# Ledger of designs, part 279: peptides against a protein of PDB entry 4N78

Target 1, 186 residues: chain A of PDB entry 4N78
Amino acid sequence: HFQVICRLLGYQGIAVVMEELLKVVKSLLQGTILQYVKTLMEVMPKICRLPRHEYGSPGILEFFHHQLKDIVEYAELKTVCFQNLREVGNAILFCLLIEQSLSLEEVCDLLHAAPFQNILPRVHVKEGERLDAKMKRLESKYAPLHLVPLIERLGTPQQIAIAREGDLLTKERLCCGLSMFEVILT
Target 2, 155 residues: chain B of PDB entry 4N78
Amino acid sequence: MAELQMLLEEEIPGGRRALFDSYTNLERVADYCENNYIQSADKQRALEETKAYTTQSLASVAYLINTLANNVLQMLDIQASQLRRMESSINHISQTVDIHKEKVARREIGILTTNKNTSRTHKIIAPANLERPVRYIRKPIDYTILDDIGHGVKW

## One batch from the design tools (peptide; made by RFdiffusion4, then SolubleMPNN)

Design b2_p27_3_s3 (from b2_p27_3, 14 letters changed)
Fold by OpenDDE base, seed 3:
Structure b2_p27_3_s3 (fold): chain B 186 residues (1-186), chain C 155 residues (1-155), chain A 27 residues (1-27)
Amino acid sequence: as target 1 above (186 residues)
Amino acid sequence: as target 2 above (155 residues)
Amino acid sequence: EKEKEEDIIEQFREENKDTVYKYFHSE
């Protein structure tokens, strides 16, 4: 699903969706969640000491339940605050999955373009074969497919310019060094 | 452009008119030959004259048809060339626009990106014993993993 | 599968990191 979304939206559509999600997340964090956190901080026991281990697990649980009774009984926390946190979490996950899917798509594009851009796949050399000989064979095989040099030789100046720009666009991908998710976490 | 215009406006219409006129003239020639044959005392001479006129008329019509056909073919070739040039121009514009749109889109998404911090991989404390450079047998990248992701272009 | 993808991405990153950043952040 995310792959289809990435393909459908493209860079521009993804950017718009991400921006809107960030706005929503910001609004939730700075608004409702912040207010609930402040309220929770006020209701939080000022002094919560670890109960003695002699009370055992049940006694310790009861102790904490008693200390947090006001928080646990706060109905709005479950209905509103946790829902908002879920929304934030879902938004973050959405962004992560979109970025991952986009990266996959970009990698696929890079791989498909590679033969046309003089990017040779790393050849697995079987034992006994010279890497250099295989690389030369591959270079020779794909040399006619190098698009930019071909167009530079046979094309018009306008075609050459477009080919160079297209080549650059093909090479310059987000997955090559950029992260959206890191920005979202910041 | 001038050549195409001349073909469309002058040569082809002119050729069509000439062919039509030739039809009318052929009818007149046929009538003349018939009458001449009937009225002539020397039927052999009249027949030879008819043969000559027929040959001439056929040659003239053949010439007119050939000329017209060549002009039409030339017109079509010029038009085809013009269409190809137009197509090339449109494609160039389209590509330029697409590149521009892509650049804009990339700028828009770019503002939402940061440089990936290369996590300084923990200093792999090189084990003191430089184990013999195990020939990094690069495992072939299995690109089949991408087969489900891409447009299914089976290489 | 993820490891292979990461390796490919890392290869491209090493080669193009600076150019990619400049390209996407160029005014």
Scores: peptide ipSAE 0.107, ipTM 0.750, DockQ to the pose 0.500
Fold by OpenDDE base, seed 1:
Structure b2_p27_3_s3 (fold): chain B 186 residues (1-186), chain C 155 residues (1-155), chain A 27 residues (1-27)
Amino acid sequence: as target 1 above (186 residues)
Amino acid sequence: as target 2 above (155 residues)
Amino acid sequence: EKEKEEDIIEQFREENKDTVYKYFHSE
């Protein structure tokens, strides 16, 4: 599903969705969640001491339940605050999954374009083979597929310009060192 | 452009008119041949004359049709070439627009990106101030407050 | 195939990292 969303939205659509999600998250955090946190801080016991271990696990649990009774019984916390936190969580997860899906798509595009852009994979050298000879063979094999040099030789000046720009756009992808998710977490 | 216009306005219409005129002339030739055959005392000579006119007429019509056909083909070739050039121009514009849109989109998403910090070391910034463990003065917790809530086993 | 894919990705990352950043953040 996320892969399809990435394909449909493209960079522009993803950017718009991410920006809107960030606005929503910011609104939730600075608005409703902040208000609930402030209220919770006011209701929080000023002095919460650790009970003696002698009361055992049930007694300790009951102690904390009693100290937090007002918080636990706060109905609006359960209905509104937790829902807002879920929305924030869902937004974060959505952003993560979109970025992952986009990265996968970009990698696929790079891989598909590589033979046309004179990008050769690292070749595993078997014992007794010279790396240089193998690389030279690969280069020779894919040389006819190099799009930009081909168009530079046969194309019009306009076609050459478009081909060069297209080549750059193909090479320049977010997965090559950029992260959106890190910005979102910040 | 001038060649195409000449074909459309002069050569092709002229060729069509020539064919029409040829039709009218052929009718006259046919009438002449018929009358000449009927009136002539030498029927063999009249027949040979008719054969000659028929051959000439067919050759003339064939020439006119061939010329017209070639002009039409030439016209179509020029038009096809013009369409190809137009298509190429449209494609160029379309590609330029798409590249521009892509650049704009990339700028927009770029605002939402940062360099991946390859630094594996999450510097656990140990909070610098290890707050000295405040000596937990065990104040005796008065648990009498809990006596009312728990179904304590009354021994 | 996965190893080749990773190698290509890493190559692109190293060769184009600065260019990519500049391109996406260019005004």
Scores: peptide ipSAE 0.073, ipTM 0.722, DockQ to the pose 0.551
Fold by OpenDDE base, seed 4:
Structure b2_p27_3_s3 (fold): chain B 186 residues (1-186), chain C 155 residues (1-155), chain A 27 residues (1-27)
Amino acid sequence: as target 1 above (186 residues)
Amino acid sequence: as target 2 above (155 residues)
Amino acid sequence: EKEKEEDIIEQFREENKDTVYKYFHSE
């Protein structure tokens, strides 16, 4: 379960795994896949003109099948190259799913921290309720829970510093503006 | 520190010794009172003297015990306070370390991140230039992104 | 021996006089 993996690894563990996966992907792409692609390029027909439309779709297909016969019959392409491509695909999917799972965890953390960080939930205003009044009520309700102001009032300078840093770390999440997956695709 | 040391090295041991000495003295007083009562022609006087010694002895012991107990309690309070301070210090260090570790971890993962480009174009454009890791621009956390995530708690 | 015991008792009385006073007159 990707969520469990995210919880277990944390940011650091995820980073390490992602880096290693990127290395693997890079190795596959620059190594075996590249070699096969080069080989395929060599066996590609130098002149492959579009057949006449009069042959119809079946005839055109047969034409291309014949022109690409050597490629289609290349057994290693099917076994090794496609397997490596699957591995790359799986790695990409893994990264995507990890990022999604991490984002969910981060969102949960943000939601849990919100009452302590002066982040008010979206208030559904029922018909007849003033949004402002409800918001004010919520503010009043949660005001005592605001951690940083509370510690600033009651805590030592060191505690205040830690609280501020902790608050910042709690607020700053990858899901708020960063994507790992975009980097992986680059 | 000086107070705790005084309690540990002088007051409490001294109080214990005093209490022990008191025990020895009480035994002697008891023996005297018994003998005095047996030998005295005036039993009433001997009894009154015994009562006086008994009262004094009990008062002395009570005082010694109370003093010792208070000193022990004071010692324990000081020690408890020291432990609390130490715990606070340890917690502070622990938190600092944890924050540091978290910052390091975030930097590490941050290297693997880029700003979410809202541009829908999934064009895998191989960026020609290794764009410098876009400095983590602290964009204000737009919590509106969370608006679509979660069934609005219909309170 | 008896005189020594009496002396010990008297000493005990004198030594503890202040203790008794403190105990009973402590606020």
Scores: peptide ipSAE 0.020, ipTM 0.670, DockQ to the pose 0.004
Fold by OpenDDE base, seed 2:
Structure b2_p27_3_s3 (fold): chain B 186 residues (1-186), chain C 155 residues (1-155), chain A 27 residues (1-27)
Amino acid sequence: as target 1 above (186 residues)
Amino acid sequence: as target 2 above (155 residues)
Amino acid sequence: EKEKEEDIIEQFREENKDTVYKYFHSE
């Protein structure tokens, strides 16, 4: 599903969705969630001592339930605050999954373009083969497929310019060094 | 442009008119040959004259058709070349616009990105001192200590 | 498949990291 969304939206559509999600998250965090957190901090027991271990796990649980009773019974926390936190969580997860899906699509594009852009795969050298000889063989095999040099030789100046720009656009991808998710977490 | 215009406005219409005029002239020649053959005492000579006029007429028509056909073909070749040039121009503009749109889209998404911090995997320096696995001496759990607490069946 | 993807990304990252940032953040 996320792969289809990435293909349909492209870079522009993803940017718009991410910006709107960030606005929503910011609004939720600075508005309702902040207000509830402030209220919770005010009603939080100032002194909550760890009960004696002698009460066992059930007694300790009951103690904390009693100390936090006012917080747990605050109906608006369950209905509004937790829902807003879920929305924030869902937005974060959505952003993560979109970035992962976009990275997969970009990697696929890079792989498909590689033979045409003089990008050679990492060669596994079998025992007894020289790495240099194998690389030279691969280079020779794919040399006729190099699009930009071919167009530079046979094309018009306008075609050459477009081919170079297209080649650059194909090579420059977000997955090569950029992260959106790190921006969302700051 | 001038050549195409001459073909469309002068050469092809002129060739069509010439072919039509040739048809009219051929009819006159045919009438002449028929009358000449009927009136001539020397039928062999009249036949040879008719043969000569027929050959000349066929050659003339063939020439007119060939000239007209070549002009039409030339016109079509010029038009095909113009269409190819227009197609190339449109493709160039389309590609330029697409590249521009893609660059704009990339700038927009770029604002939402930062450099991936390659967290240098801190080499978890395995502490050099392999703490000798304290040989977990499985002290046999003497379950006999529990014999006095549980209602266990004394075998 | 994930390991192969990471290897490919890392290969492209090493080659294009600086250019990618400049390209996406060019004013």
Scores: peptide ipSAE 0.135, ipTM 0.759, DockQ to the pose 0.470

Design b2_p27_3_s4 (from b2_p27_3, 15 letters changed)
Fold by OpenDDE base, seed 5:
Structure b2_p27_3_s4 (fold): chain B 186 residues (1-186), chain C 155 residues (1-155), chain A 27 residues (1-27)
Amino acid sequence: as target 1 above (186 residues)
Amino acid sequence: as target 2 above (155 residues)
Amino acid sequence: DKKKQEDIIEQFREENKDTVYKYFNSE
C-alpha cells in the first residue's frame, strides 16, 4: 500500500502529505496532549516511595493502584489523551513507512537508470577471471546505452541541456543522503 | 513557407487547370481526327496522323499527371516536415515543463529532509543550520535491500 | 525507372510543344 501511495503521489504529493501530518502532530502535541500532560503532572503523587518488600507483589501492586487511583479514574485520559497519542503514533509510523517505501522506489529507479548512466554493477568474478577484463567488457557492452553521451553526439543543444538536466535529476534521489523521518522526530 | 505557398496557390491549382484544359483539348483532337479520317481520301495517312496525335496526347497527359503528382507529393512532404518540427517543439516544451515541475517538487520535499546521520549513536542531533542547502552527500546505495523484492530472474 | 520515364516524358513534351501549340491555336 505504501509503495502504491509513493508512486501515486510522487515527491510533491508526499511533501504535501508530510507537511500536513506534521501540522497535525504539532497541533496534537502542543494542544491536547500538552494540556493532559500538565493535568497529569498536577495530579501525580509528588512523593511515591517504594513500599517495603515485605508487602509482597500483591501489596505493592495495591499500593501503586491506590497512589495512582486519581489517574486511573481519569476517564478523559483513556478516551481522549490515549486516542491522540495513537494518532500521533500512527502519523509517525506513516511517515516512516512512506520514507521507507519512497527509498525503495528511488533505489529501483536508480537501478533501472544505471545502465543508461554508465553505472555498472560490481560483477562477481569467478575464480581465474581478471576483474579488469570483465569490467572492460561490460563497459564496452553497455557503452551504446549511455544516454547523455549519445545525445551530446547526436542531439541539438537544447536536447543536450535537457538530457543533462534529466540525468542529474535521475541521479539525485533522497535515499542517497537525506532523511525525512529525522526531521519528523525533531 | 514560400515554397509551400507556391505549391498550394500556384503550382497545384495550375496543374489541375492544365489537366482540365487538356481534357477539353483532347476532345477536340479526337473530333478532329475522326472528321479528318472520314473526309480524307487517303485513309492511311489520316490513320497515321491520328496515331501521332494520340501518342502526343497521351504523352502530354502523362506529363501533366506526373507533374501534378510530384507537386502534391512535395507539398505533403513539406507539410509532414512542418508537423514534425512542430511536434519536436511541443515535446521540447513539454519536457521543459516536466523538468521544472520535478525541480519544484524536489524543492518542496527537500525542505522536509535532513542529512542522514551516519553516526550510530541514537542522538537526535537537531539540525543546527536550517537555512543551508542540504549538501547532497552521495552515499553508496545498498541495493541488497531489493534482493527480496520482486520475482526477478535468479541468475 | 521513374527518372527514365520522367526524362522520356519531358523529351516528348519538348519535341512536340510547338506542334501542339500550333494545332490548338490555329483554331
Scores: peptide ipSAE 0.012, ipTM 0.655, DockQ to the pose 0.005
Fold by OpenDDE base, seed 2:
Structure b2_p27_3_s4 (fold): chain B 186 residues (1-186), chain C 155 residues (1-155), chain A 27 residues (1-27)
Amino acid sequence: as target 1 above (186 residues)
Amino acid sequence: as target 2 above (155 residues)
Amino acid sequence: DKKKQEDIIEQFREENKDTVYKYFNSE
């Protein structure tokens, strides 16, 4: 699903969605969530001593349940605050999954373009074979597929310019060094 | 453009007029040959003259048709070439626009990106200072990141 | 009469084919 969304929206659509999600998250955090957190901090027990271990897990749980009774019984916390937190969480997860899906798509595009851009994979060298010799053979095999040099030789100046720009755009992808998710976490 | 205009305005219309005039002339020649054959005492000579005029007339018409046909073909070739040039120009503009749109889209999404921190240090240090979103900085693409993706040969 | 005329025309065409081609190519 996320892959389809990435394909449908493209860079521009993803940017718009991400910006709007960030606005929503910011609004939720600075508005409703902040207000509830402040309220919760006010009602939080100032002194909560660790109960004796002799009470066992059930007794300790009951102790904390009693100490936090006012918080647990705060109906708006469950219905509004936790829902808003879920929305924030979902937004974060959505952004993560979009970035991952986009990265996969970009990698696939790079791999598909590689033979046409003189990008050769590292070849496994068997014992006794020189890596350089294998790489030269590969380069020679794929040399006719190099699009930009081909167009530079046969194309018009306008075609050459477009080919170079297209080549650059094909090579420059977000997955190569950029992260959107890190921006979301800040 | 001048050649196409000459073909459209002068050569082709001129060729059509010539064919029409030829038709009229052929009718006159036919009438002449008929009358000459009837009036001539030497029917064999009159027949040979008629054959000569017929041959000349056929050759003339064939020439006129061929010339006109060639001019029409030349006109069509010039027009086809012009259309191809226009198509090429339109394609160039379209590609330029697409590249521009892609660049704009990349700038927009780039604002929402920061450099991947390769530092494994898990310290989510909440940067105290909201560092301004690192603008999309073109970094050299390290394609080695793709080495682990796909059926590539494990080194 | 039409068939006879067509035959005469065809015969004439065949007999003068070379002359027509020469004339056509001379211009």
Scores: peptide ipSAE 0.014, ipTM 0.648, DockQ to the pose 0.005
Fold by OpenDDE base, seed 3:
Structure b2_p27_3_s4 (fold): chain B 186 residues (1-186), chain C 155 residues (1-155), chain A 27 residues (1-27)
Amino acid sequence: as target 1 above (186 residues)
Amino acid sequence: as target 2 above (155 residues)
Amino acid sequence: DKKKQEDIIEQFREENKDTVYKYFNSE
């Protein structure tokens, strides 16, 4: 599904969706969540010491339940605050999954373009074969497919310009060095 | 452009008119040949004359058709060349627009990106005090208790 | 034989008259 979304939206659509999600997240964080957090901070016990391990897990749980009784009984926390936190979490996950899906699409595009851009895969060299000789053969084999040099020889100046720009745009992908998810987390 | 215009406005219409006129003339020639054959005392001579006229008429029509056909073919070739040039121009514009759109899109998404910092994994410096591993007795967490709380996203 | 040839020519003219007219008048 995320791959389809990435294909459908493209860079522009993804950008718009991400921006809107960031706005929503910001609104949730600065609005409802902040208010609940402030309220929770007011009702939080001023001194909550770790109970002794001697009380065991049930005793420790009961201790914290008692200390946090006011928080646990705060019904709106579960219904509203946790829902908003879920929405924020979902938004973050959505952004992560979109970025991952986009990265996959970009990698596929790069792989498809590679033969036309003089990007050769590392050839597995069997024992005894010279890597250089194999690479040279591969270069010779794919040399006619190099799009930019081909157009530079046969094309009009306008076509050459477009080909160069297209080549550059094809090579420069987000997956090569940029992350959206890191920005979303800040 | 001048050649195409000449073909469209003068040569091809002229050729069509010539063919039409030739048809009318051929009908007259046929009528003449028929009448001449009927009225002539020397039917053999009349027949030879008719054959000559027929051959001439066929040759003339063939010439007219060939000329017209060549003009039409030439016209089509010129038009095809023009269409190819137009197509090339349109494609160039389309590609330019697409590149521009892509650049804009990349700028927009670029605002939302940062350089992939190889997150230096902050070595969580384990506090030196080896707290004795409290034997975590795994009580089976009954996860069924959580079934009512989470709207499980059914994947 | 001549009359037959004339008849064939006339028949061919009549049969093709409509086709020729359609071809030339088809705007």
Scores: peptide ipSAE 0.000, ipTM 0.652, DockQ to the pose 0.005; fails the geometry check
Fold by OpenDDE base, seed 4:
Structure b2_p27_3_s4 (fold): chain B 186 residues (1-186), chain C 155 residues (1-155), chain A 27 residues (1-27)
Amino acid sequence: as target 1 above (186 residues)
Amino acid sequence: as target 2 above (155 residues)
Amino acid sequence: DKKKQEDIIEQFREENKDTVYKYFNSE
C-alpha cells in the first residue's frame, strides 16, 4: 500500500502529506498533549522519595502506586491523551513507512536508469576471473546506451540540456543521502 | 510558409480548375471528332485526326494529373514537416515543464529532509541548536551504497 | 459497332503505347 501511495503521490504529493502530518503532530504535541502534561505535572507529587529498599519490590510498587494514584485514575489521560499519543505514533510510523517505500522506489529507478547512465553494477567475479575484464566488457556492452553522450552527439542543444537535466534528476535521489524521517523526529 | 501558401492557394486550386476545364474541353473535342468523322469523305484521315486529338488530350490530362499530384504530395510533405516541427516543439515544452515540476517537487520534499546521519545512535537526542537547514550539499552520490541493497532482490 | 469501337481503341492503345511511355519518361 505504501508503495502504491508513493507512486501515486510522487515527491510533491508526499511532501504535502508529510507537511500536513507534521502540522497535525505539532498541533497534538503543542496542544492537547502539552496541556495534559502540564496538568500531570501539577498533580505530580512534589516530593517523591525513593522508598526504602527494605520494603521490597512489591512495597515499592505500592508506594508509587499510592503516590501516583491520582494520575493513574485520571480517566481523561487514558481516553484522550493516550489517543493523541497514538495518533502521533501512527503519524510517525506512517512517515517512516512512506520514506522507506519511497527509498525503494528510488532505488529501483536508479537501477533501471543505471545502464543508460554509465553506472555499472558490481559484477560478482567468479574465482579466476578478472574484475577489470568483466567491467570492461560491461562498459563496452552498455556504451551505446549512454544517453547523455548519445544525445550530445546527435541531439539539438535543447535536447542536450534536457538530457543533462534529466540525467541529473535521475541521479539525485533522496535515498542517496537525505532523510525525511530524521526531520520528523526533530 | 510561402511555398505552402502558394500550393494551397494557387497551384492546387489552379490545377484542379485546369483539370475540370480539360474535362469540358475533352467533351468538345470528342464531339468535334465525332462530327468530323461523320461529315468527312476521307474517313481514314478523320480517324487519324481523332487519334491525334486523343493522344494530345490524354497527354494533357496526364500532365495535369501528374502536376496536381506532385503539388499535393509536396504540400503534404511540407505539412508533415511542419507537424513534426510542432510535435518536437510541444515535446520540448512538455519535457521542460515536467523537469520544472520535478524540480519544484524535489525542492518541496527537500525542505522536509536532512542529511542522513550515519550515526547508528538511535537515541532520540533532543535536537540541540536548531541547526539552520543544512544547505543541500550535493554530496557525490556514492552508488556503492546501493550495492548492498540490490543483492537481496533476486528476481 | 461497339466491338469495332473497342477494337479501334485497343489498336490505338497498342499503337500509342510507346509514345505515351516516351512522353512520361522524357521529364
Scores: peptide ipSAE 0.015, ipTM 0.660, DockQ to the pose 0.005; fails the geometry check

